# Peptides against a protein of PDB entry 7PB4: the designs that were tried, part 70

Target 1, 105 residues: chain A of PDB entry 7PB4
Amino acid sequence: KMLNIKEYKEKLLSTLGEFLEDHFPLPDRSVKKKKKNIQESSVNLITLHEMLEILINRLFDVPHDPYVKISDSFWPPYVELLLRNGIALRHPEDPTRIRLEAFHQ
Target 2, 218 residues: chain B of PDB entry 7PB4
Amino acid sequence: DALQMAVGYFEKGPIKASQNKDKTLEKHLKTVENVAWKNGLASEEIDILLNIALSGKFGNAVNTRILKCMIPATVISEDSVVKAVSWLCVGKCSGSTKVLFYRWLVAMFDFIDRKEQINLLYGFFFASLQDDALCPYVCHLLYLLTKKENVKPFRVRKLLDLQAKMGMQPHLQALLSLYKFFAPALISVSLPVRKKIYFKNSENLWKTALLAVKQRNR

## One batch from the design tools (peptide)

Design b1_p22_1 (made by RFdiffusion4)
Fold by OpenDDE base, seed 2:
Formats: sequence, C-alpha cells, structure tokens
Structure b1_p22_1 (fold): chain B 105 residues (1-105), chain C 218 residues (1-218), chain A 22 residues (1-22)
Amino acid sequence: as target 1 above (105 residues)
Amino acid sequence: as target 2 above (218 residues)
Amino acid sequence: YWWELIKDLHLMVEELVIVTAL
C-alpha cells in the first residue's frame, strides 16, 4: 500500500511537471549578458513546479506557519497566477509571504 | 480632476449609496474614453484600468469599453502587461475580451517601455495558440517577441501540428518562417517563400489614436 | 482555454496535497 502511494505521488509529480512545462514554461533566460557592468543579479527564477513543491513542503513541514517568503527567485507572473486563482493565499499582515490554499475546508 | 474621479470610481468600485449606479458608471466611462482618445492616458492610469478590465470586476460590456480606450499618452509599463496576462490566465474575462487584449497588445507593442518581462511570458502566449479565435493575433505577437532561444523542438512540433489541423494560415506561416530563420535544422519542411508577411491588421481599432500618440511623442 | 488549464492545475495540486498527507 505505501509503495503504491509513493509511486502514485511520483507519477502525479511527473504529470504535473509535464503539464507545467507545456502550459506555463519559464522563458529561456539565455539573454546573453552583454557585459554591461550592470550587476543585474541574474536571479535564477525557479519553475512553477519548484514553487508549488516549496509551498506544499512548507504546508507539511511547518503546519502552524505554512507561509513561504517570496524571494527574488519567484517569478511575479507565477505568484500572481497562484494568488488570483486561489491556489495560494497572501499572508494578511505580511504581503511578502504566501501559503498554499487549504483545499480541504 | 474628472479623470482622477473616474479612475478612482473604477478602482474602488461604486459607492453603495448611489441610486443611479448605471448613470454614474456611464459618466465615468465616458470621461475615461474622452481623455484617452484626445490626450492618451498616463502609465499609472493604464495600469489601474487595464487590470480592472481583465479582472472580471465589471461586466463584459464595460470591460470591452475600458480596454478599447487603453491608449497611452507616452508609454505603457511592462508591469501592467504582465499583470494583464496573469488575469488572462485566471480566465475571468470573456473570449471577446481576450481577443481584444491581444489585438491591443500587438497595436500598442512599440509603446511598452521594456520587453524583458514580456519576453518571459512567451510560453503563456504560445499556449494561447490553441485557441482558434486568438491564434491569428497570438501569432502576430509571437512574431514580434520570438528570439532564437524561444525556438525549441517541442514548439516547432506544436506549430506544425497546428498547421496540420488549421491548414496553411498566413499568420501561422509567418511565424513558422521566423522559426525556420532562427533554427533551420528544426524545420525540415520547405515553407513557401512569401514575399510579404501578412497579419490581420489589429491596429485598425486604434489607427487614429496611434497616429496621434506618435505625433505627440516626436 | 486558460480557465480549463487553471482548473486542471488546481485539481492536480489538490490531489498532490491529498497524496502527500497520506
């Protein structure tokens, strides 16, 4: 039974990953840094898949404070997508923190 | 001023106490329309109103009228466009509003201050190619945005599949020709050499306004 | 089209949360 759940979880993660790559891919950041001295901190944006994994893991690892701080690696369109569609919630007092929506109320 | 009051009305919503909600809405909408077509709107006003038009806060008729008057005085912020696209992803706006938005985005493309974040939305736009109503306008937008790094094997496959389904559409052929230019090894099919790239004239709705904007910014 | 994709995303995330709780 447990092996079946783990395998099913892996299959779901794979299916979700493929879905997100097909429909919500990050653009290729191969913007050739022309050497203009602007330390544009090439902030490595994470995928929507990675963002969701972080949110899910935080929900289970710290259930009393399930909020994740929005970092520079969080692509703003993804944050807005999750918030506006009720997949994530913004912290009421700290707009820099978001949590996964509680789907089971 | 009258414009600030109108924008504030759309941003904050109708004050509950107004018995004649429809007349008040129409008054403010006409104020926005008049200023937009005469002088254009500031980037901040476009940011607010564009977000409202796509959020589903108002009815489709109101959203359509707001979107039609998203004419810049000078520039449009790319952040406003990113926010707008996020609302398209939510799907709270009508199909007609989505079509109008892509037409607007193509028409106003040169007035957007930066393109870096819009280029990051390439995948979102590409996904919208599957919508038959959006496809002609999305192809035009992608034609403006496509860089070599965007031309990947899976996208080539999707475009060829769309061509097989929809036939040899001029807008799709234009995009495929650009893809072949950037990555000739990915497109084995001989594309007919079209001398002229043809897209539906999305600018027709704003032609007069765009001429006025270009004249003011010279 | 986007509404269906977002609905599917929502369902997939919900299912993943359920399976992770198990």
Scores: peptide ipSAE 0.458, ipTM 0.685, DockQ to the pose 0.243
Fold by OpenDDE base, seed 1:
Structure b1_p22_1 (fold): chain B 105 residues (1-105), chain C 218 residues (1-218), chain A 22 residues (1-22)
Amino acid sequence: as target 1 above (105 residues)
Amino acid sequence: as target 2 above (218 residues)
Amino acid sequence: YWWELIKDLHLMVEELVIVTAL
């Protein structure tokens, strides 16, 4: 049973990954800006898949505080996509924190 | 240079709590407007100013005026557009600014240096079709961006559902016609053969400026 | 208008949450 659940989870993750790549790919911000001295933080944006994984993991790892702090690696369109469509919720007192929506109420 | 000083003002913000903040702002805004309409702006200036206009750093009136003068001298960087779309999602700009941005994006589409990254934003643009104020301009943008690989069954269904809700809008019909061209098997509905593709408000605010840009770059 | 895409995303995320809870 556990092996089947793990395999099924992997299949779901793969299917989700493919779906996200097809419909919500990251813009390739490989702006090779030449090394002029301005610390433009080359913030590596994470994929929507990675963002969802972070949110899911936080929900299970810290169920009493399932909120994730929005970092500079969180692409704003993805954050908006999740919030606008009820996949994620913004913290009521801290707009910099989001959680996965509780589907099991 | 007066333009550099103006751009620097918008980028860095007002240095001192001077009583003349509004006069200084207006002076710099007029400088940008005058140069943009006369000569166009460099890609770097557009990058800075477009980002400022959508960031919510200034009030809606200022942002609107900045966005209206985002006229290129030669090209617009695709990266500037990607950044702009990011700001639209942050929600710090007004609905009117969003509409103006999409109008601008359609008007300036041919002056954008590359389209590869913009094409990756196809899904986000498509999601904006549900906004009634944006829908006509988003349809026009999607008409310019759509490739065969973008024509999926779910998007066809959504366009048909939207047409059922909104009626047979010319901009929706234009997009559906393009979809049917790329994937005729996905669209069983007979679409009226329109001799002319018509998008509302094709008279962009920049028509005269764009003609001048095209003349300078010939 | 919940786009099917968003419905599908929502369903996939929900299913993944359920499976992760198991």
Scores: peptide ipSAE 0.447, ipTM 0.727, DockQ to the pose 0.255; fails the geometry check
Fold by OpenDDE base, seed 5:
Structure b1_p22_1 (fold): chain B 105 residues (1-105), chain C 218 residues (1-218), chain A 22 residues (1-22)
Amino acid sequence: as target 1 above (105 residues)
Amino acid sequence: as target 2 above (218 residues)
Amino acid sequence: YWWELIKDLHLMVEELVIVTAL
């Protein structure tokens, strides 16, 4: 039973990953060559899959404060996609924090 | 302030589509239109109203009118544009609204404060080339955004496939010429040397307003 | 097309949350 749940979770994650890669891919990262001094912190944007994983994990790891701080790695269109479609919720007092919406409440 | 009341109405006002015939709505819409065309709108006002126009909160007629008056006093925030594009991805706006948005984006491109995040949207814009109604305006936008790093083999193939499907369109030829400039090895096809790049004049709708904005910012 | 994709995304995320809670 437990092995089946883990396998099923992995299958769901894989299916979600494929779905997101096909339909919501990140824009092509400009491979800016390392020119020296401009610390243009090439903020490595994370995939929508990774964002959702972070949000889900936070919901279970810290259920009393399930909010994740929006980092520079969060691509703004993804954040807005999640918020506008009711997948995520913005913190009422801190617009820099979002949580996964509780679908079962 | 009448403008603040109007913006507040659109932001907090009732969502019901039946209100498109409301005299109050029309009053506030006219207030926004009048200020926008005379003086332009502040970046914050554009941020609010542009988001509303694309959110599907109001009917298509109202959204179209709001979008037509998204004229800056000085600048448009890049964040407002990113948020707007995110609404396009949600698909709650009409095809005509999408066309109008791309026309607006091209027309207002120089008034956007920054381009870094807009450049990251390159792939989303490029995907919209497949829409025949959007294609001319998306080509123009991509012509403004394209850097050497965006010119990839798969995009070249897609553009050539589009050309095969739709024929030699001036807007597509302009974009292909730019791609050939950045990556000549990827485009073996001889492109006609066009001395003049011609895009559909997206600015025509805002021509007078844009002139006024440029005069105010001198 | 996009609306259906978002519905599918919502359902997949919901299912993943349920499975993670088990």
Scores: peptide ipSAE 0.477, ipTM 0.639, DockQ to the pose 0.226
Fold by OpenDDE base, seed 3:
Structure b1_p22_1 (fold): chain B 105 residues (1-105), chain C 218 residues (1-218), chain A 22 residues (1-22)
Amino acid sequence: as target 1 above (105 residues)
Amino acid sequence: as target 2 above (218 residues)
Amino acid sequence: YWWELIKDLHLMVEELVIVTAL
């Protein structure tokens, strides 16, 4: 049975999610910055899966500007992992922005 | 100055295919080594050179020499350490370079300006316990980093499995004792009461340099 | 081991991009 493209995409996302959870899990969020007075902006780090989804979606949603701004939710080791392995590229003029690498160029 | 020229050389790479590439590299490497051991390096210089040493841009011999002279004048940026750990994940550096890095990280731990991001790397460090060559140094690092919230049942199981495989190593015993301190209910095994936690510190390559750094920053 | 994981990650991301384009 030819899995509908949607079903296949869901399966791929699930497989990728499991793979990333097993091999690239987020660090334990337990570093409560006890900053005294300012509201616990508990910057919730996003998973590598979520980061990749954001990058992929941006590539398709805004193909002329496929760059995503690095937020505080982006765990620096993940950013570096993607950049150093050629999965993502840093914007040439704005180091705070990254895009998914174009695999088919 | 000579140091800026040397750092710039390593950062930008050799410009010209000159016949004297090796001599130029050696000259700049010696410049970095001399300054690092005499005065220490600025945080920015360490940031650049540490990244280069772990990136695989140069050969293992050069990377080893660079890493050995990553001696701070005052502080090391936490961001530099995070970037360095990211290179370990990429695996472009040799096993010997990884060992040297963890030794360096333990030796320089107190000179790192902040620990918040390093604490988030706990899982990555813990995964490196499976490497027999890294295990002693990773245990020491984890001993410095471990908080109650890091002591999870699955990590306890992994440490006990590692103990079963490797035997009761002093460094592993030290870490297990700390885990038992934070979460006694998770560790039913009686650990021998060792009064002194012993990590191999006698082989600290930077002992003399660290003493000098501490004296300069008094 | 890490190198193989990164290769697998790269392949999975590439496949996901292809499927998303479809």
Scores: peptide ipSAE 0.469, ipTM 0.638, DockQ to the pose 0.228

Design b1_p22_1_s1 (made by RFdiffusion4, then SolubleMPNN; from b1_p22_1, 12 letters changed)
Fold by OpenDDE base, seed 2:
Structure b1_p22_1_s1 (fold): chain B 105 residues (1-105), chain C 218 residues (1-218), chain A 22 residues (1-22)
Amino acid sequence: as target 1 above (105 residues)
Amino acid sequence: as target 2 above (218 residues)
Amino acid sequence: SAFDLIQDLRLMVATLVELESL
């Protein structure tokens, strides 16, 4: 039973990785927000895969506060995609924090 | 002005106190329609209204009317399009609204200020090829968006499978021809050399309006 | 469709979370 679960998990992770690479590409680093003003902080945008990993890890590492602060590295369309489709939830009091949805509820 | 009030109504929603909700909605909708077809809409107005049309905030009839009047005065913001596509993923939009959106996107493609972020949504658009109602318009959109980096083996397989299922559709052949141009090694099948690429004329709904926009921006 | 892709993503994520809880 345990071996089957581990193998299934590995297969699923591989499938998810491939799925995300195929359908959810990295934002091209060249999306410089031309903020007219000074500091072109080349904000390195993270992948949807990385976003999901952060959210999943936070859920298990800190189950009593499973919320992640949205950084500038989070591409807003991907954040919105997760929120709108019930994969993530926004903190009720802090709109800058999101958590992975509890899919069993 | 009347347009600002109308946009504000759609953005904030109906104020509870209006006794005649339907009459108020119709009034504001007509205001938006009149301005859009006469002068076009500002990018900010399109940003708000396009998002509303796809959010499911209003009924399908209202959403359809809003979407039909998403005519730019000058440009459409790429961000507005990206936001709109995110709503397509939620599944609250009717099939007819999705078709209309893709038709709109193709028709208005040249008026969108940038394409970099839209190109990142290539996979989302590609996934909609399997919908028979969307397929002609999605092929046209993909034909406009496709770069060499988008031409992957799995997408080639999917297109060939789709061709096997649907037959040799002109819009699909056009896209396959473009794929073969970018990645000839991935497409071993001899494609007929079509001299002319034929897509359904998505512009038909906005033909007059688009002509007016082009005249104003010259 | 785009909707189907997101549903697949949701399902995969949900399954992963379930497996991690085990």
Scores: peptide ipSAE 0.480, ipTM 0.754, DockQ to the pose 0.250
Fold by OpenDDE base, seed 1:
Structure b1_p22_1_s1 (fold): chain B 105 residues (1-105), chain C 218 residues (1-218), chain A 22 residues (1-22)
Amino acid sequence: as target 1 above (105 residues)
Amino acid sequence: as target 2 above (218 residues)
Amino acid sequence: SAFDLIQDLRLMVATLVELESL
């Protein structure tokens, strides 16, 4: 039974990876926000896969504080996608923090 | 001004105390419609109103009317379009609103300031090909967005399967022809060489407005 | 549809979370 769960988990992770690669492209790292004066900090945008991985890992690593701070590496459309579809939830007191939704039906 | 008050009304919502909520709503909606069709809207006004139209804040009739008057004075911000697409994914908007949005997006495509972020939404648009009501407009949008990198084997299979189900639709044929152009090895099927790509000129609800915008910006 | 695609994503993520909680 445990072996079947591990195998199923691995298969699901693989399927999710393929799904995200097929349907959710990598944000082009080169969105040079031409703001004029300050050093071109090329903010490397992370993938939706990486965002989900961070959120899932935080949920299990720190279950008492499962919130992740939104950084400039988080592409806003992906954040909004997760929030609006009930995959993630904003912290009630700090809108800069999000967690994975507890899918406890 | 009257437009600022109207946009502010839609953004902030109705002030609770007005007994005549429907009359106030209609007044502000007419103000937006009149300015949009006469002069076009600023990019900031489109950003606010487009988000409202797709958020589900108002009823479908109001959202439809707002969306129909999303006519730019000069440009539409790509960010506004990306935000709008994110609302489409929530599933709160009606099917008619989705159709109207895709029609609008195709009609206004040249007025969008940038396309880089919209191109990242290619997979989302492609997934909407399965909706029979959206399919013609999504094909047209994808025809405008498709790059060689978007032409993958799984998408080719999905398009061929869709063609097998729906028949040889002109809009689907146009997209397949573009796919074959970028990746001839993935499409072994002989496609009829159509000299003219006919996307149904669905009577572009904005044809007259777009002509006026182009004339003002010359 | 785009909605269906996101629902599939939600289901996959939900299932992963359930499996990790086992």
Scores: peptide ipSAE 0.479, ipTM 0.757, DockQ to the pose 0.238
Fold by OpenDDE base, seed 5:
Structure b1_p22_1_s1 (fold): chain B 105 residues (1-105), chain C 218 residues (1-218), chain A 22 residues (1-22)
Amino acid sequence: as target 1 above (105 residues)
Amino acid sequence: as target 2 above (218 residues)
Amino acid sequence: SAFDLIQDLRLMVATLVELESL
């Protein structure tokens, strides 16, 4: 039984990875905002996969404060995608923090 | 001004106390429509109103009317389009609203200031090819967006499967021809040499307005 | 559709969370 769960989890992770690669492309780092003088902070945008991984990990690592601070590495469209579809929730008092939705509550 | 009051009404929502909510709504909607068709809307006004139209805050009839008057004075912000697409993913929009949005997006494509972030949504648009009502307009949009890096083997397979299911649709053939141009090794099938690419004239709803926008920005 | 993709994503994430809780 436990072996089957581990194998199933690994398969699901692989499937999720492939799914995200196929349908949710990497933010092209080359979005050089040619804004004028502000330092090309080439903020390395993270993938949706990485974003979900961070959110899942935080939920299990710190269950009493499962919120992740949104950094400049979070591509805003993906953040909005997660929030608008009830995959993630904003912190009620701090809009810069998001958590994974509790799907079983 | 009257436009700012109208936009503010849609943004903040109806103030509870008005007994004539529908009359007030209609007044503000007409104000937006009149300005949009005469002068176009500022990018900021489009940003606000486009989000409202797709958020499900108002009924489908109101959302449809707002979306029909999303005519730029000069440019549309890419960020507004990206936010709009995120609302489409929520599934609260009617099928007719989705069709209208894709028609709008194709019609207004040249007025969008940037395309880099929109191109990152390529996969979302591609997934909508399976919807028979959306397929012609999505193909047109993808034809405008497709770069070599978007042409993947799995997408080729999906397009060929879709063609097998739906038949040799002109819009699918146009997209497949573009795919073959970028990646000839992925498409072994001989595509009929069509001299002319034919998409549905999605811009017809805004043809006069678009001509006026182009004239003002010359 | 884009909606279907998001539903699939939600389902996969929900399943992963459930599996991690076991």
Scores: peptide ipSAE 0.480, ipTM 0.755, DockQ to the pose 0.249
Fold by OpenDDE base, seed 3:
Structure b1_p22_1_s1 (fold): chain B 105 residues (1-105), chain C 218 residues (1-218), chain A 22 residues (1-22)
Amino acid sequence: as target 1 above (105 residues)
Amino acid sequence: as target 2 above (218 residues)
Amino acid sequence: SAFDLIQDLRLMVATLVELESL
């Protein structure tokens, strides 16, 4: 039973990875924020896969505070997609924090 | 300003207490329509109103009217389009609204200030090809967006499967021809050499408005 | 559709979370 669950998990992770690679491009690292003078802090945008990984990990690592602070590496469209589709929730008191939705029916 | 009041009404939503909610809504909608068709809307106004039209805050009739008057004075912000696409992923948007949005997006494509972030949404647009109502307009959009890096084997397979299902549609053929141009090794099938790429004229709804925008920006 | 794509994503994520909770 345990071996089958592990194998299934690995297969699902692989499938999710492939799915995200197929449908979600890597964010172009060079979003040149044309801000004026400040050093091109090339904010490395993370993939949707990485965002989901962070959110899932936080849910299990810190279940009493499963919220992740949105960094500049989070591409805003991905954040909005997750939020608007009920995959993630915004913290009620801190709009800069999001959590994975509790999919528990 | 009447326009600012109208935009503010849509943004903040109807204040509960007025018995004349429908009259007020219609008044503000007409204000937006009048300004949009005469002068176009500022990028900020489009940002607000486009988001509202796709959010499901108002009924389909109102959303349709708002989308029809999303005519820029100068430019449309890419960010507005990206935000709008996020709403398309939400099942609350009607099919007719989605169709209208894609028609709008194609018609207004040249007025969008940048395309870099829109190009990152290529996968979302491509996924919408399976919708028969959206397919012609999505093909046109993808024809405008497609780069060599977007032409992947799995997408080629999906397009060929779609062609097998729907038949040799002009819009699919146009997109496939572009795919073959970028990646000839992925498309072994002989595509009919169509001399003229033909998409449904999505611009017809905004033809007069687009002419006016182009004239103002000369 | 874009909606279907996101629903598939949601399902996969939900399943992963369920598996991790076991």
Scores: peptide ipSAE 0.472, ipTM 0.748, DockQ to the pose 0.238

